# Peptides against a protein of PDB entry 7UQJ, part 113

Target 1, 160 residues: chain A of PDB entry 7UQJ
Amino acid sequence: PELYQNFNITPPRGVLFHGPPGTGKTLMARALAASCSSDERKITFFMRKGADILSKWVGEAERQLRLLFEEAKKHQPSIIFFDEIDGLAPVRSSKQEQIHASIVSTLLALMDGMDNRGQVIVIGATNRPDAVDPALRRPGRFDREFYFPLPDVKARFKIL

## One batch from the design tools (peptide; aimed at target 1 G59)

Design b2_p28_6_s1 (made by RFdiffusion4, then SolubleMPNN; from b2_p28_6, 13 letters changed)
Fold by OpenDDE base, seed 2:
Structure b2_p28_6_s1 (fold): chain B 160 residues (1-160), chain C 160 residues (1-160), chain D 160 residues (1-160), chain A 28 residues (1-28)
Amino acid sequence: as target 1 above (160 residues)
Amino acid sequence: as target 1 above (160 residues)
Amino acid sequence: as target 1 above (160 residues)
Amino acid sequence: KEEEERKSLRPLTTEDNPEALALREALE
């Protein structure tokens, strides 16, 4: 409840952070996790890079996603942060390798399978929201989008 | 003009930022983009990771590079920042996969094809300048190199 | 001597920095390198990402690891920092590609081959210590572990 | 297809989502 209220999110909604790279998307996801954490209610923050899930785990990526969601559920309240999610779930092209299609399908199923009662927030970060599979941007998945504008030099020294 | 003066660069030269990782190469590239941006003259900053172009775009990397340079030209004044460019254009070895050789060849052609009148700066960042294909370090390509020394702890808090 | 005293490490021990991502593991490794560097005794800091060694160096990763350790020995006192070491040396699964097994074996041999007199510290950073091959976490390798807790927002501005 | 690929390369502008500015300002 509290975590979703603080994000102004209704479960099981995912949040898409998009904007130019180094606009603080990863930083913000962590700052939000920290700000929502109290001594009594520690938020467990799980971070994965989209490209890392694909590259490290050829044939294991789907299993690693399942395990990630299970661990996030076990350690709720939790945040799953997918950095560079366009690397994990690119726009479906006719040339999409079956491997990428399977991973996207698995992520869709895991997001759709999140109980409304779960205190698991999924944050995806991308520099290219239009490069993320549109199926992930549908209601009940990454259906809230936050744009991170380029900070000026002064604002950047505040974020970093 | 102004952008290239601020970089002390004559177009169509690329700039190689090299030095130990997290010396602020990516940060500097963006701070430079921000400092050269005015309300009237916004610099468009395009960032790509070398490894991401290879891994995310198997069989599409050359096309993505072409599209990137076209968009950068369309949105000039612009900066194309290749983070970890040694991942995109490693030193040509006898074991270089044909795919990597094609990507390097495409990047070379795109850099050579930049009009002297274009307000597109190409910044490559690497931790290993000697791991970048020497063809990219020739005049008219990444022919200006900036070394980023390890900041002391105090200097790091100023850059981050 | 001094470097290992400052790390409270007995050579040839590796140090595993683990904790949530962006808790400052990479930052700390560099801050330690900088703090141990004097004008007279510059510490050479070598950084590699685990995933980069696998992806950039298909069929050359073992050679690059050997060269890295040789350069580190040549430029001692030195730190070899492996960021995302779980990408380089994941837990051995029955599905571990022969390539990954060879890289892990090479890293193990290089760590075991470090002379007790060498001023080379190996720091591995991971978000998942349990995803690192247990063989790397044995005495004489990454046998010291430091947990990096999520800083609160205020503490984060002190680390970044 | 090329237009979608071009859109994916387009730098995001402040017009693409103004609500994110408010979230950022609240955390600064």
Scores: peptide ipSAE 0.000, ipTM 0.208, DockQ to the pose 0.027
OpenDDE base, seeds 1, 3, 4, 5: peptide ipSAE 0.000, 0.007, 0.000, 0.008; ipTM 0.327, 0.312, 0.278, 0.359; seeds 1, 3, 4, 5 fail the geometry check

Design b2_p28_6_s2 (made by RFdiffusion4, then SolubleMPNN; from b2_p28_6, 13 letters changed)
Fold by OpenDDE base, seed 1:
Structure b2_p28_6_s2 (fold): chain B 160 residues (1-160), chain C 160 residues (1-160), chain D 160 residues (1-160), chain A 28 residues (1-28)
Amino acid sequence: as target 1 above (160 residues)
Amino acid sequence: as target 1 above (160 residues)
Amino acid sequence: as target 1 above (160 residues)
Amino acid sequence: EEEEELKKLRPLTTEDNPESLALREALE
C-alpha cells in the first residue's frame, strides 16, 4: 500500500511470486511487509499455506478465506501471503472440478471485492505459476508477476 | 564439508536451519550449495521436502532415504537439503509411534553411517526445531543449529 | 578457509559479496558463520561496518583494523565481515589520497599477512563493487566475488 | 567492553534481535 501511494500507482491487488523452491519468495514477501511498515504504520502480515487451507478446512476453506480477507481489511494496511498458492487454487483439472471451483471462485470474488482504496495486498508464491488457475492471473487479481531466479550456482561456487 | 577441513574442524554431518517461515532458510541452503561448488568441483544439491518423502513414499520412505544418501555419496561433494524436516521426522507423539519411528531410525542410521571423511552435508530446515526428534539434534547428526531471525524492518527498507 | 581444504582448494582470504542493498549479503555472511560453528568449534564472527570504522575511529582506523585482525586470529576459526566495505576502502580519488591510502594499505597488509593456514575468513559486502579499491580485489585478498542479484529490477518495478 | 562485542555467534536467539521479535509479533 505505502509503496504505491508515494508513486501515485494504483496498488495491484495481487502479486504472484514464482520461481524454483528456495529462491526466497517468502523471504521477499516478509521483506516487502517489513519495508512497508513504519513506526507509525505497521503492516499486518497474514501468512497462509495454500495446501493447509485446503487440508485443515475441508468444507470450510471458503469461510476461512472470507475470514482471512475480513481480518486483513480490519488490520489494513496488510499483506496476505499465500505460500504455495498453486495448492490453494490449482488449475481446474477434470476430476476434482467442484471443490476446487468453489475455493477458486471464492478467492476470485474476494480479490475482485477488494476496494481499490483498500490497503490490502495479496501475494501468492508458487514454484509452478502454470499450475495456478489463469483466472487468478488476470487484471485486478494477481495481475503482476515476479520471477525469482535461482541464485546462479556458478557465481556462488566462487565463495568456496 | 569444505568449510570445515580448512579449520581442521570435522565437518558436522548435519546443520539445522530454524526460524520463522520465510526467513530464507531454503534460500540460504541453496546459497551455500551454490557457494560451495566451483567450475572444477560442482556440489550436487539434493532437495527434498520432508512431507513429500512421507506422502509420496508411504512405506518406501526408508528406501527413498537410503537411495538419497547413496546418490549423495555417489555425487559427492553433495548437500542434502531437507526442507520442512519436522515433517519428515516429527517428534514421536504417542499415537503414531511405529511409522515415524522407522523413518527417524533410518535417517539416524544414515547420518551415523556417513563417513567422517565423506563430502556429504545434510541441511535440515524447520520452522519448529522443537518438533524435530531430539535424536536427530545430537552430535554427529544435526549437531549444529542456526537460527534465522526475521529480517529487521530497517535492513529491508534498504532492499526497497 | 574450511570450505576449501576439503576440496584441496587454497582458502581465499577474502570473499566479496556484492549486489544491490537488501539482497541478503549480511544475512548470507551470518548464515555462513553459523553453518560453520559446531558445539566443539564455534566460529567467532566479527562484524564491522566500513563507515563506522572510519567515523568512530578517525585517526585510529588502522589500529582498530590491526586489533580486529589480531582478535580474529586469537579467536580462530573466525569470520571478519565488513559490511559496506566500500565505505572502509573506497577507490582512491585524487582529493583524499593520504587518509584513505593508509586504511587501504593497512587492510591490504593485514590480508596479505594472514597465514595461508590461518582460520580467518574476511567477507566484504558492498552495494558498489566498483567503489572498492581494486587492490583489495586481487588474488590472496578478496579474490572471490559473489553477486547477489536483485530479484529482477523489472519485476520489482512491476510490484511497485 | 571490547569482549562483549565478541559475541561468539551463538545461534542468534530471538533475544539477540528484539526488532525481529517485534516484527514477528506484528506479523503473527
Scores: peptide ipSAE 0.000, ipTM 0.314, DockQ to the pose 0.037
OpenDDE base, seeds 2, 3, 4, 5: peptide ipSAE 0.000, 0.000, 0.000, 0.000; ipTM 0.192, 0.341, 0.237, 0.327; seeds 3, 4 fail the geometry check

Design b2_p28_6_s3 (made by RFdiffusion4, then SolubleMPNN; from b2_p28_6, 14 letters changed)
Fold by OpenDDE base, seed 2:
Structure b2_p28_6_s3 (fold): chain B 160 residues (1-160), chain C 160 residues (1-160), chain D 160 residues (1-160), chain A 28 residues (1-28)
Amino acid sequence: as target 1 above (160 residues)
Amino acid sequence: as target 1 above (160 residues)
Amino acid sequence: as target 1 above (160 residues)
Amino acid sequence: KEEEERKKLRPLTTEDNPESLALREALE
């Protein structure tokens, strides 16, 4: 609420940043985290790579997600930034459905379980929005998407 | 030469961007690539993740590095950007020394083999400058280092 | 409008980026310009230094501002980025009041004359927000402010 | 700590995240 009241925008629970590599998704997420913190109200920024949660914690990924959301809730106002979220919650494909399905299901449940009045924002960043499970892109989850295009090279040269 | 003449700086062969995750290293590298390309002179930007070069090509990483440098040389003026270069060329640690040593040695040789008159710039980005092999940080390689500190979290969230 | 509709935020006429030198204000302005341009809708980015407008155009600064806004309006959607806007529109101080007052008055009139439905965003960047004329910081002008704190200064000075 | 640091420094393999389309297409 307050995080978005400062922006006069309807608070999504989740925001998906998508676009080619090196378009500034992570920088923007950090920029967002930084500017909502005043001298009185520091925003806690949690950053995780999707693949790091999956790989570091084979079999504990669900627990680590829960702990992350609990920590974010404890340190409100907070931002959870998932870099490379396509690595954490890929599109459900037939061959490895069970482990990924449980992680996706856990993330869905955690996002659905966030009170709309919570001061926790989830930002997912991906280079491939179509590689993110469509279930995460539904209302109440990553219901806002921001495209980060490649700055066309011609435009940048005039700038520096 | 011309790339750096536009900045009135002595051309390094390599530039190390280091700082915490999401400080804009990749975005800056792309900004530099864009800002050095005129309407007449487009700079070719090659981006590789250090870990991707290492993982894709177990045993072929050296060949892929050679091909990358050849392609960059063919498409001059060019920038080679290694994101997460610490993943490609970590500090020599006893247990994985051989494979990493060969990749590091290849990268060193490629950087040393670049003619001083070449219009190829190598930019390495890392979250951990101390995790990059010190041999890469010597004169004629990544001899210029630019720290990208965290924009203190207090200031950027007011932006969106 | 559409630039801000993509973010579901109320469109300001102007955005002030403030913070110490080398905090990424210009980089963020570029990133924003880039992220709001789709394949179908290229955003035209106009960059001017405040001091350059003042110094290069003695007696024509007002005309150059008008031309800049006309060009930006012609090339909608567009961003006008004023780097070092404190150099163009300083706080009214007694000794240089007349020339600065006319330029400030022209910029105020241009910002006030923008239709709220125009696809022109003005971004001002300054190292000294308190050195910017308070008249520019009023609603309908630079009514949104974003602080860019020092990432530890030593780091950026090596970059530029 | 050393194992966590090693896991951070090792390349992602198809075993680490076989459904990462980015990793698969990267490895293909």
Scores: peptide ipSAE 0.000, ipTM 0.312, DockQ to the pose 0.037
OpenDDE base, seeds 1, 3, 4, 5: peptide ipSAE 0.000, 0.008, 0.049, 0.023; ipTM 0.355, 0.253, 0.284, 0.342; seeds 1, 3, 4, 5 fail the geometry check

Design b2_p28_6_s4 (made by RFdiffusion4, then SolubleMPNN; from b2_p28_6, 13 letters changed)
Fold by OpenDDE base, seed 5:
Structure b2_p28_6_s4 (fold): chain B 160 residues (1-160), chain C 160 residues (1-160), chain D 160 residues (1-160), chain A 28 residues (1-28)
Amino acid sequence: as target 1 above (160 residues)
Amino acid sequence: as target 1 above (160 residues)
Amino acid sequence: as target 1 above (160 residues)
Amino acid sequence: KEKEELEKLTPLTREDNPESLALREALE
């Protein structure tokens, strides 16, 4: 939060964390949620996995996304964290393509609707940024991207 | 490795990282791999997802596990990190139960065989430690468990 | 950054990451730096170790701190990350106490001067938050603190 | 050296970290 205020950067609606697996994307999202919370102003952190959105909520994924964004708005300030957002990417079955297209379309609409949502931030994490629909990576959506590099060997020495 | 050497702790055959999603389990595994690597002694970090072992390697999961452990032994010192090791847990279909039982049995045998494997450490990460087969959680396997708590709310408030 | 704007949180001048070694403090700082960078607006990430400030820059530590803050201001938006900021803490020699007091005083003055420094954020990481001078932990300095918990103690003892 | 270290601390793009790429290939 403060970083963006200090940097006079208009907060994106969405932030894409990308990088190799285990580079701390999910931890960072939690830490970011955590850091923006104060005793007076707790940030509500909502987390979903991309694959869970596809698999657990077959036929209700769109509804669950809407509910998630409504709950996030209700409990604002909020972070919605989509872990493995590339898991919203179609597995190449035509039926899955249509379901994917619908889910992505819903997510796009929900993100585009965030102007009226108050203090809701969306974070997507992926190991495969190129597998994230380019429509999600447009301005006003996941328009900020964060590369989580592997801790370089020197960064290793410093994390220890 | 260096941590175990430095602490004169016999490396466990297996370590189970458990805790809520996004508590840094995967990051910690990489950081540990990283920390134990020096310029003189690089640790080879092998990563697999439990769900990928089930889904990508249908009918070859056991073979792929064997190959993974062979490669890990060949490239020792090594860490094998199983992310979402609870994803090796059967979804409740009888056919999946048999496949799971075979995969778990193979993993058990591979872990039990680690005495002769030199400097190979296995890390399993799960959000559901109770979904991990109790046989994997026995001495000589994932006999060490690590709870990754959520960053506490105060830790949260402080990270943002 | 966005999180703070979205949460209408005034950015701290400084953030203290604290927690046991290897809990991802340095990784988090890098990830935060990376996260706030875009293709259009790269954040310059400056990193120093507390011990390096004391040992490498004997007699010039204050000057190097000033230069660091000047460079950070010049290359804003910037993050200055002090890893092992507790390494600025004196080892108990009277001569080191005076040198420490001077360095800490310089850092305090530089942080207090950040109102005029634009988009510069300071992150300090420590394994010993109680070894960080309380003056650094006051409002307008490292007034936000982040606990990086160990994976629980049992977790650590078993990863190690 | 410090300037080079400072420049190396610029947010690594995907291209700037060949080790990360090699590790991705080893992970895939």
Scores: peptide ipSAE 0.000, ipTM 0.323, DockQ to the pose 0.035
OpenDDE base, seeds 1, 2, 3, 4: peptide ipSAE 0.000, 0.000, 0.000, 0.000; ipTM 0.246, 0.197, 0.284, 0.243; seeds 1, 2, 3, 4 fail the geometry check

Design b2_p28_7 (made by RFdiffusion4)
Pose (drawn by RFdiffusion4):
Structure b2_p28_7 (pose): chain A 160 residues (1-160), chain B 160 residues (1-160), chain C 160 residues (1-160), chain P 28 residues (1-28)
Amino acid sequence: as target 1 above (160 residues)
Amino acid sequence: as target 1 above (160 residues)
Amino acid sequence: as target 1 above (160 residues)
Amino acid sequence: SNVFHAPSTSGYDFPATDSDPLLFTTLS
């Protein structure tokens, strides 16, 4: 931590996995979760699939998001993986419902808002990155974007 | 206050920060929240978003808004910051649930009934200005609209 | 009435001020209420909003609307003004609440219960006219309309 | 004396209880 405090830098804490289907996005997230439970320093893994938080009560989806990010603050070494994040956080449109744009606005305020989110890495896997809200694809929330391509010749050889 | 009585004008009590993502809106609100808590006279900063207002009971979201504005009037030199305000206050539509139009109507009434002395300042950052209701964007509610643009060369040099 | 009842032209049961925001609709009702700064028993003015009638309970909103209309009949020549009547009377649909729908179901029955010797006029204002419920715009209700447009050049010169 | 303003009191002055009506989100 002194290396990052040597400068006035904060580490990148957000990655967006994107590429075609079957290219290794969930596999890489699974390997990262299995590696986080065997290094004997507790990096807590929070798994979230799509719109797992959707509810029929008003304001319960935003409350579940606030609770997920808070429980992430309780244990500092924690990770949040959002599988199929283009179903949870679509581009905010006036035509669609307000529960969607309200979830996206809560996710924006919880990733880079007024209060610091802590040592919480946020990973999102998507097949459709341009269905993710563009305000979610900037540094401070999903700094990096890993493109997982279809494998080339050497990579297919290695996979096989 | 005598200057604002000599000319028959009311000081603006509302600002709408708007601009592209990552251009300085939450940063300015964070710097103003730190400047509210330093000096010999204290300004009280009230931070809000859509999650700690929206409720699942009838008449509880508007009651939370009223409690916010009454508590800010109690601590009279005050700032109220609504982040991602297009999620809290979308454009009123009959094809949406009534809770969003009811929040917009309560917010319009509470802003039209403020202290009328420049005591409670209301600051909102929408990232998208069109999504916010036009009734809130008229002078009397959010008087000033600060456009935080993408920085030009001298601004990029200063930021770097 | 000694003059206007000679010709049998009935006064309107419901007159609707509609237009863009900031066009002076609240000023016209405030100026008509200052024309109620006159002696008693003539042009009693009631200033209500699309809020501060609707409540948590199930009967106080309709009971208070029936009482407002009864006090309007008690002082015979009277005017009821509903500012932001889309807040009190939104469009009834299947995303609509039950309390607003019953407010509309009582306001319609109270406007059809108003007698033909027109001594209670109900003026209502909105910035979005096709967001008020369609039933109050039917004949025998809010049927005469006043469009308040943005000002032209001479009008802006007078305003300045 | 002829100008009547909206009462400042409301039923919303009271907090919500578990027995109060609930609002529901219409999902697709």

Design b2_p28_7_s1 (made by RFdiffusion4, then SolubleMPNN; from b2_p28_7, 14 letters changed)
Fold by OpenDDE base, seed 1:
Formats: structure tokens, C-alpha cells, sequence
Structure b2_p28_7_s1 (fold): chain B 160 residues (1-160), chain C 160 residues (1-160), chain D 160 residues (1-160), chain A 28 residues (1-28)
């Protein structure tokens, strides 16, 4: 909670972590959740995978997303982490595109429906930012993006 | 080097990180690399993907693996991280099984050929430990395994 | 910046990350820095090791700490991360205890001297919270502590 | 280190050890 308050930044409803695989996007999101939790102020961390939203929740994905956001609101302060959010991206089959479009539309509505006073942050992680629907990248949604490049070998030598 | 030295642990030639996707295996491997690097002792981190070894290096995968291990030996202390090492696992086509078997055989030979005095550590990460050839999991190869489960919601609540 | 602003928490001057080695404390601190930076608002991340403060800056450690805090203030918003802050802890030689006591006193004064309006956050990471001077753990210093337990092998599996 | 890598990967230019280690998060 404290790190970010010093920064006087309007909290995004959503942050997009993007970059090559193995840059640590998923761990970063978990790390943020852990860092923000204190004994006095436990953050609730919810994790979902983009592919799981499409495959496991067939016919109920929208309901499960609504329940996720309600539970996150109930357990404030909270983080919703969508790992592999590009797994929402349609595979070129027209039927999957329609199901995907409906799920994305639901996610858009849920992010738009977040009260500016809510202590719920959404983090999306992707290896393919270009496969994330541009509608998710608009103000009030994933309006802040963090690139996780591969450290160049020279930068690896400095971390390492 | 330092992490392992402080623990008086015979450095494994290989460590297998396994567990559900998004548990941070890739991130942990790089975290270990960074934590082991000091100003006095910079570790060199090499990263490869299992799927890239099969797809990008068709016909030269063995040569590229040899070059990787030679470069890691030249830049000691070093970590070789194989992300998605289960991506070496054959897809059900017999032709891919033969190519895979040759690449796995090369990796086995390279891990076996590591001098016990070498400051090269191999980390393999997989979501499917059962898809990793048991030969890779023998002593002197990936002989130490770290499972990476999904934090159950309760344990997430404690970190968070 | 944004995650923490939603939480309406008085920013600590310092956050102590503590817990067993390999729990991701260093990783978390860097994650926070990355997560707080946006295209519009880049955070400057400063990293120092506790052992380096004692060994590399012999006779000038206090001056280097002052310069670090001045530079962090000049490049607001910023994070100062002290990795292995327990490396400030004296090894049993009386001479190192005196040098250490002076360096700790300087760090205390620098943390106390932070203006409540400064966009500088200090993160200390340690494997040995009991080796961190209790004076650093007082209000207005490292007044928030995040334990990074070894997730029990079951819970390591869960982060990992 | 992956968050550090993610941070350096995020275009965090970590200056060399002797100079003030500035992690510049390059957000693309």
C-alpha cells in the first residue's frame, strides 16, 4: 500500500504486464501482492489463466468472471491477476471468436464497473500484447502497460 | 555460486523446477541467478526454451546445445535455464519422437560431461514433470527437483 | 505507484522484507519498482547490498549513504533497496561493530530526515530480521515488515 | 532476479556496480 501512495499516481483499474516469456510477469504480480500485504493489511490475490477462462468455464465464463470480481470486491484490498491474458485471444475459428468476444466484453464491463474508490487492482500478463484486444488497453481498463523485455546479455551480466 | 557455497551443498548438475503454469519457475531461475551474483562474482545466465530447441534449431539443435554448454563453461560461474523443458517432449508423431530422442540424448551427454568442478548449473522448468524423460531425472542430471505447486488460496492469503 | 494509492496507506519511510533465503525478497523489491513505473512516471530504483556498504565504502560508507539518499531525492519518485541489510550486522569483531554502528546511525538519520512529502521509499531485505538493528525497525524507519516465510515445501510449491 | 530481470527486461538500465545502480524501467 505504502510504496505507491508516495507516487501520487491515479490508480489504474488495470495494469498490463507484457514482454517475452520468462521475464517474470506472473511472479511480479505475485510479488506485488506479497509486498502490499502486511499483518495489518492482507491483500487478497486472485489468479486466473486466460486459457482457463475460455476452456474450463465454457458457457459459464461470464458468470465466473462476475463472481471473481464480486469476490475481489468483497475481500478488498485485492488483486486480480490474469495470467496469459492473451489466451483470451481468439483462435481463428469463428465459434471461438464469438465466445471470446463475449468473455472480453464481460471483462471490459467488469473493469469499467469498478468504482474508482475500490481497492481492487487488475493485473494482466501476456507474452503477446498485440493479441490483447485493444479495447482492454483503453483508459479505465489496462491503461498502464509494463513491458518486461529480455535483459540484453549485458544487462543479464549486471543482474547476474 | 555463493548461494550454493554457503549451503555446503554439492552443486547439482541439474535442478528441475516443476509445477503448474504461472507458479514462477522461470522467475525463480532468474531470481536464483541474480541472488547468486555479487559484484565480485557475476553469474552468466543462459536461457533457452524447450520448444525453441525443437523448432528453431531443426537439424542443428544438437550443435546449438553443445555451443550453449561450451559458452556456459567459458563464462563460469553460469546458469543454463531451460524454460518449458517439457517442450522437448514428443508430440505423438513418430518423426518428432526421433528428433526429440536425439536432442534429449545430446542434453543427457552434455549434463553427464559437466566436470564436477565446473561452476555451471542447469535449471530445467516444466509444467509437466511426467513429460520429462526419466533419464534426465537421474543422478548427475536433473537429480534435484523443486516442485512449484499453485499456492492454495490459503497460502496465497498468507504471502499476500 | 497506482496499486498502493488505492490503499490509502501512509507511506512508510521503510519496508523490511524478511524471511529465509530464496523466498524472493530481492525479487519482490525489484518487482515493486517495475510495477510502480509507468511511461509517464518512471521510478528510479537504487540498489545497494549491506555487505558492500561495509566492505567497499570503508571510511566513506556514511558519505556514500548520504549521496545515495540525495540522488534518490533528486530522482523522485524513487526506491532505495538495501539487499541483505543484515550484512550491515557486525561480525563479532569490535572494530567492525564500531564502523557498523556509525553506518547504521547514518542510515537512521537519513531515514528520519526523509520529508513526509518525499517520493522516496526504502526497502530493506534480510534473511535475518533479528540481525537488523531494532532501531531501524521503529516508526518512521522500517516500520512495516513483510515476512517472506519459506513457504513450507508445500507452499514453496505454491509460489513456485 | 526475474523481477530484477523483469525490471531490467522492463528496460531497467542498471548502471554498473561502481555507479549508482539506477534501474530505469523502460516501459514500452
Amino acid sequence: as target 1 above (160 residues)
Amino acid sequence: as target 1 above (160 residues)
Amino acid sequence: as target 1 above (160 residues)
Amino acid sequence: SNIFLASKESGLDEPATEKDRRLFVKLD
Scores: peptide ipSAE 0.000, ipTM 0.214, DockQ to the pose 0.048; fails the geometry check
OpenDDE base, seeds 2, 3, 4, 5: peptide ipSAE 0.000, 0.000, 0.000, 0.000; ipTM 0.179, 0.202, 0.210, 0.268; seeds 2, 3, 4, 5 fail the geometry check

Design b2_p28_7_s2 (made by RFdiffusion4, then SolubleMPNN; from b2_p28_7, 12 letters changed)
Fold by OpenDDE base, seed 1:
Parts: sequence; C-alpha cells; structure tokens
Structure b2_p28_7_s2 (fold): chain B 160 residues (1-160), chain C 160 residues (1-160), chain D 160 residues (1-160), chain A 28 residues (1-28)
Amino acid sequence: as target 1 above (160 residues)
Amino acid sequence: as target 1 above (160 residues)
Amino acid sequence: as target 1 above (160 residues)
Amino acid sequence: SNIFLAPKSSGLDEPATEDDPRLFVKLE
C-alpha cells in the first residue's frame, strides 16, 4: 500500500548531502523523492552527475543547468539532485578550475533565482563538502547540510 | 506508556532493503552503519554493487565474495552492503542466468557460514525483491526485509 | 574498488532524527534497533513519545526518565528512542515551558552521565529540531543530527 | 552541525510508517 507520508517541510533551496562515498547520499535523495511522491502528487526528480554535466555539456553546461532548473520549475513539485556536486561546483579559488567558474556562477544564480515559493528542492551530494564552492553553501543555496556519516558499527555495539 | 520493546532479535545474517528505486535503501544501510559507529567502536562498511561483482569479477566473483566476507569478518564489527543485490543474485529459475548460480550458491554458503557470534551484518538493497533468489530470503540469510516505500510527496507539500 | 571506509565516529550519546512528519524517523530508529540486534546480542529498544512523558508522568517525568536510562543501561546494549522529542525537550527560553525545565535538565544530566563506554544510544526524533532545546544538541548529547527530508515524489516519477 | 540524513526505511513487505516497529536494522 502506498504509504502517503505527508511531510510538511519548507524546502531549503538547497540541501547538501555530504559524507564519505557510499554513505547513501544519492540513495537518500532518491528516497526522499520517492517518499514524497503520492499517487496524487508526483514529485519530478531530476538527477544529474556533476562530472557528467561538465564532460557531456562542455560549452553548453550553463545552458543545460538553466534548462534543468526551468524544467524542474515547470514540473514542480520537483527535486534536482546533483550527484557528486563537487564535480560541478569546485572551489573557485582553485587555479586549475577556471572552466568551472561560469558553471558555478550559473548554479549560484539559479539557486538564488529560485522563488522560495517554488516547489523545487536542490539536493547536492558530495563526498567532499569542502571541495564544493563555499558560495553554494551560503543561506539561500545549499543552506542545509546533511552529513552522511561513515557507518561505524563498533560504535553501536558499545551502545547496544 | 513505557513500551519496553525488548527486541530479542536474532541477528538477521542479512537484511534485505527493498523498495522502489531511490527509496533510500543504500542511504539507510549507510546511515545504519554510521549510527552504529562510535569513536571507540568503528564499524567497517563494505559496499558492493551486485552487477559490478558480476561484471568486474567474471570467473572470480565467488572468490571475491569469499574475500569480502573474510575481510568483513576480519574487520568486524562490519556491514556488507550489496547495492542492487538483484543484479548479483537473480532467481535461479531463470534459464539464462546459470552463470549466477555459483555466485548465488557462494553467497548462500557465506551467509550460512557466518558465525552467529560474528559482528557482520549483510544488507542487500534491491528495487526488485522478487528478483532476488528466494533462497537468499530464507531464515539465516536475508531473513529480515525492509520495504522502503515510495515517499508520498503530497504529504510533503503540505509541509513545504 | 573496495571502498574500505573505516568510519571513525564517536558514538553520539544522542542522535537527533529530524525532518517533517512521515520522513521515516521512527522507522529508521526502529530499523537501527533491529539491525543492531543479533541472536547473541539483543539490543533493547526503549521507545518513548515526548508528549506522553509529559502528559502521563506529570510530577514523575524526571523519575521515569531516570528509570528509563537505568533500564537502558541495565539492558545494554540498548537504544532509547524518543519520538517527538520536541514534546519532551522544548526550548528553555520559552516562558510557557517552566514545567519542562526540570525534565530537560534531567535529560541533559542523563545524557551527560552516560558513560561513553555505555552501550546506550539515544535517538530523538522530531519534526521541529529548532523546538528542541539547544542544550540537547550540544556535543556529548544529541551531537549528531539526521535530517529526514520530505521526499518530493513528483520528482521521482521521472527517475523511476 | 553535521546533520545526518537517514532514509525512510519501510517495514517488512508493507510500507513502513515512521513508527513501524518492523524496521529493524541489525548490526552484527
């Protein structure tokens, strides 16, 4: 049976899922998308991999980001999930990553341009939150961070 | 009321996380592992993708499964997480999947050979629990199943 | 590649599960309890509802909390799950909540008094993390927070 | 504050509610 669990949360414009590889960030984002879908209220989930945006859309990455956010807005309520977002939005201070500057700037502008009334959540997943441009981690962007800890089970056996 | 639920639960040698794609199964497995990790008692988390085991370890998949369980046992307490386990352990009745029969048999034997005293949890995540060999779903193997429902989003937009 | 991720996490004396209603917080807490129970090592799961502690134990809530933590310690390994913990531990700065002050203080003292060697995990679930007394969210208490976001489902139907 | 996100797990075979006691994750 469809457990329609209604969750009443104001969408952070962005949620950063971070934690070591395999901590389930991508799965959570998807789980979140599925757990919010009812028969009557389907959430449109857009998944992109950060590195894929750069590699597949070289020269059009900014346009494709704009189109992604437009499609997400058009199909709201929606989730945009950026898997490995550190691959899309590396720290601007890195001398090696000038090619990313326009992409990061576009993503910043797109997140800032999201109406708080818009039913579009952006979830960024990274294994390296410190590799994500700090500008994306400011209020009104990825202003909610979720650490997906490494599952240390020995810890639980001390607790259990 | 004090719901003293003494969970006198025999460790499932395996826990099957199932539900629609993206229902958070991998994240749960990882969150479980993380929530069980303390500074003093680290749980070693082993992640494998079912299809990757088959594709990367053609002809050695059984050996690699044995090594995985040995490493997990060596580094106990530990979690072995099989993402997309239906890709590793398809239903034996499929005439096309004879190559999987030895792998499934190996996984069965490994799960059966787990000392109940061993601090090794096996978590299998699947979007298709019925595609997982029923032999893996028997007591002493993946004998605990967790359905990850589609999260109902209509519920969410009352909250957002 | 074998991502041996050893996660070196100090057991939070408490983990705060937060997120909108229906995000699976209680389910996760229970899943955590069950996933940590073995035949040889049964984890005792203690569930309490925050509002129920206040309403049912008027004048004895502090005593019942002490007894709960004592029972959890006696039956360790154990999990204490506080569902709707915001109902138990409202923000002390609220002029209306003086009756809660002793309960919150008791819970603080109990969490602080947990030996880090004790096998007692406290999981607090709330839909309103900001309604939980910040003192409970300090290191050595609920120092790990897990946001259970509302899953936005329309997004999922394009992905599934 | 490292906010950890845990996914909703559902119970055995049936969609689990948040409160579904069937969601037991065993850590060995």
Scores: peptide ipSAE 0.000, ipTM 0.198, DockQ to the pose 0.047; fails the geometry check
OpenDDE base, seeds 2, 3, 4, 5: peptide ipSAE 0.000, 0.000, 0.000, 0.000; ipTM 0.194, 0.197, 0.198, 0.243; seeds 2, 3, 4, 5 fail the geometry check

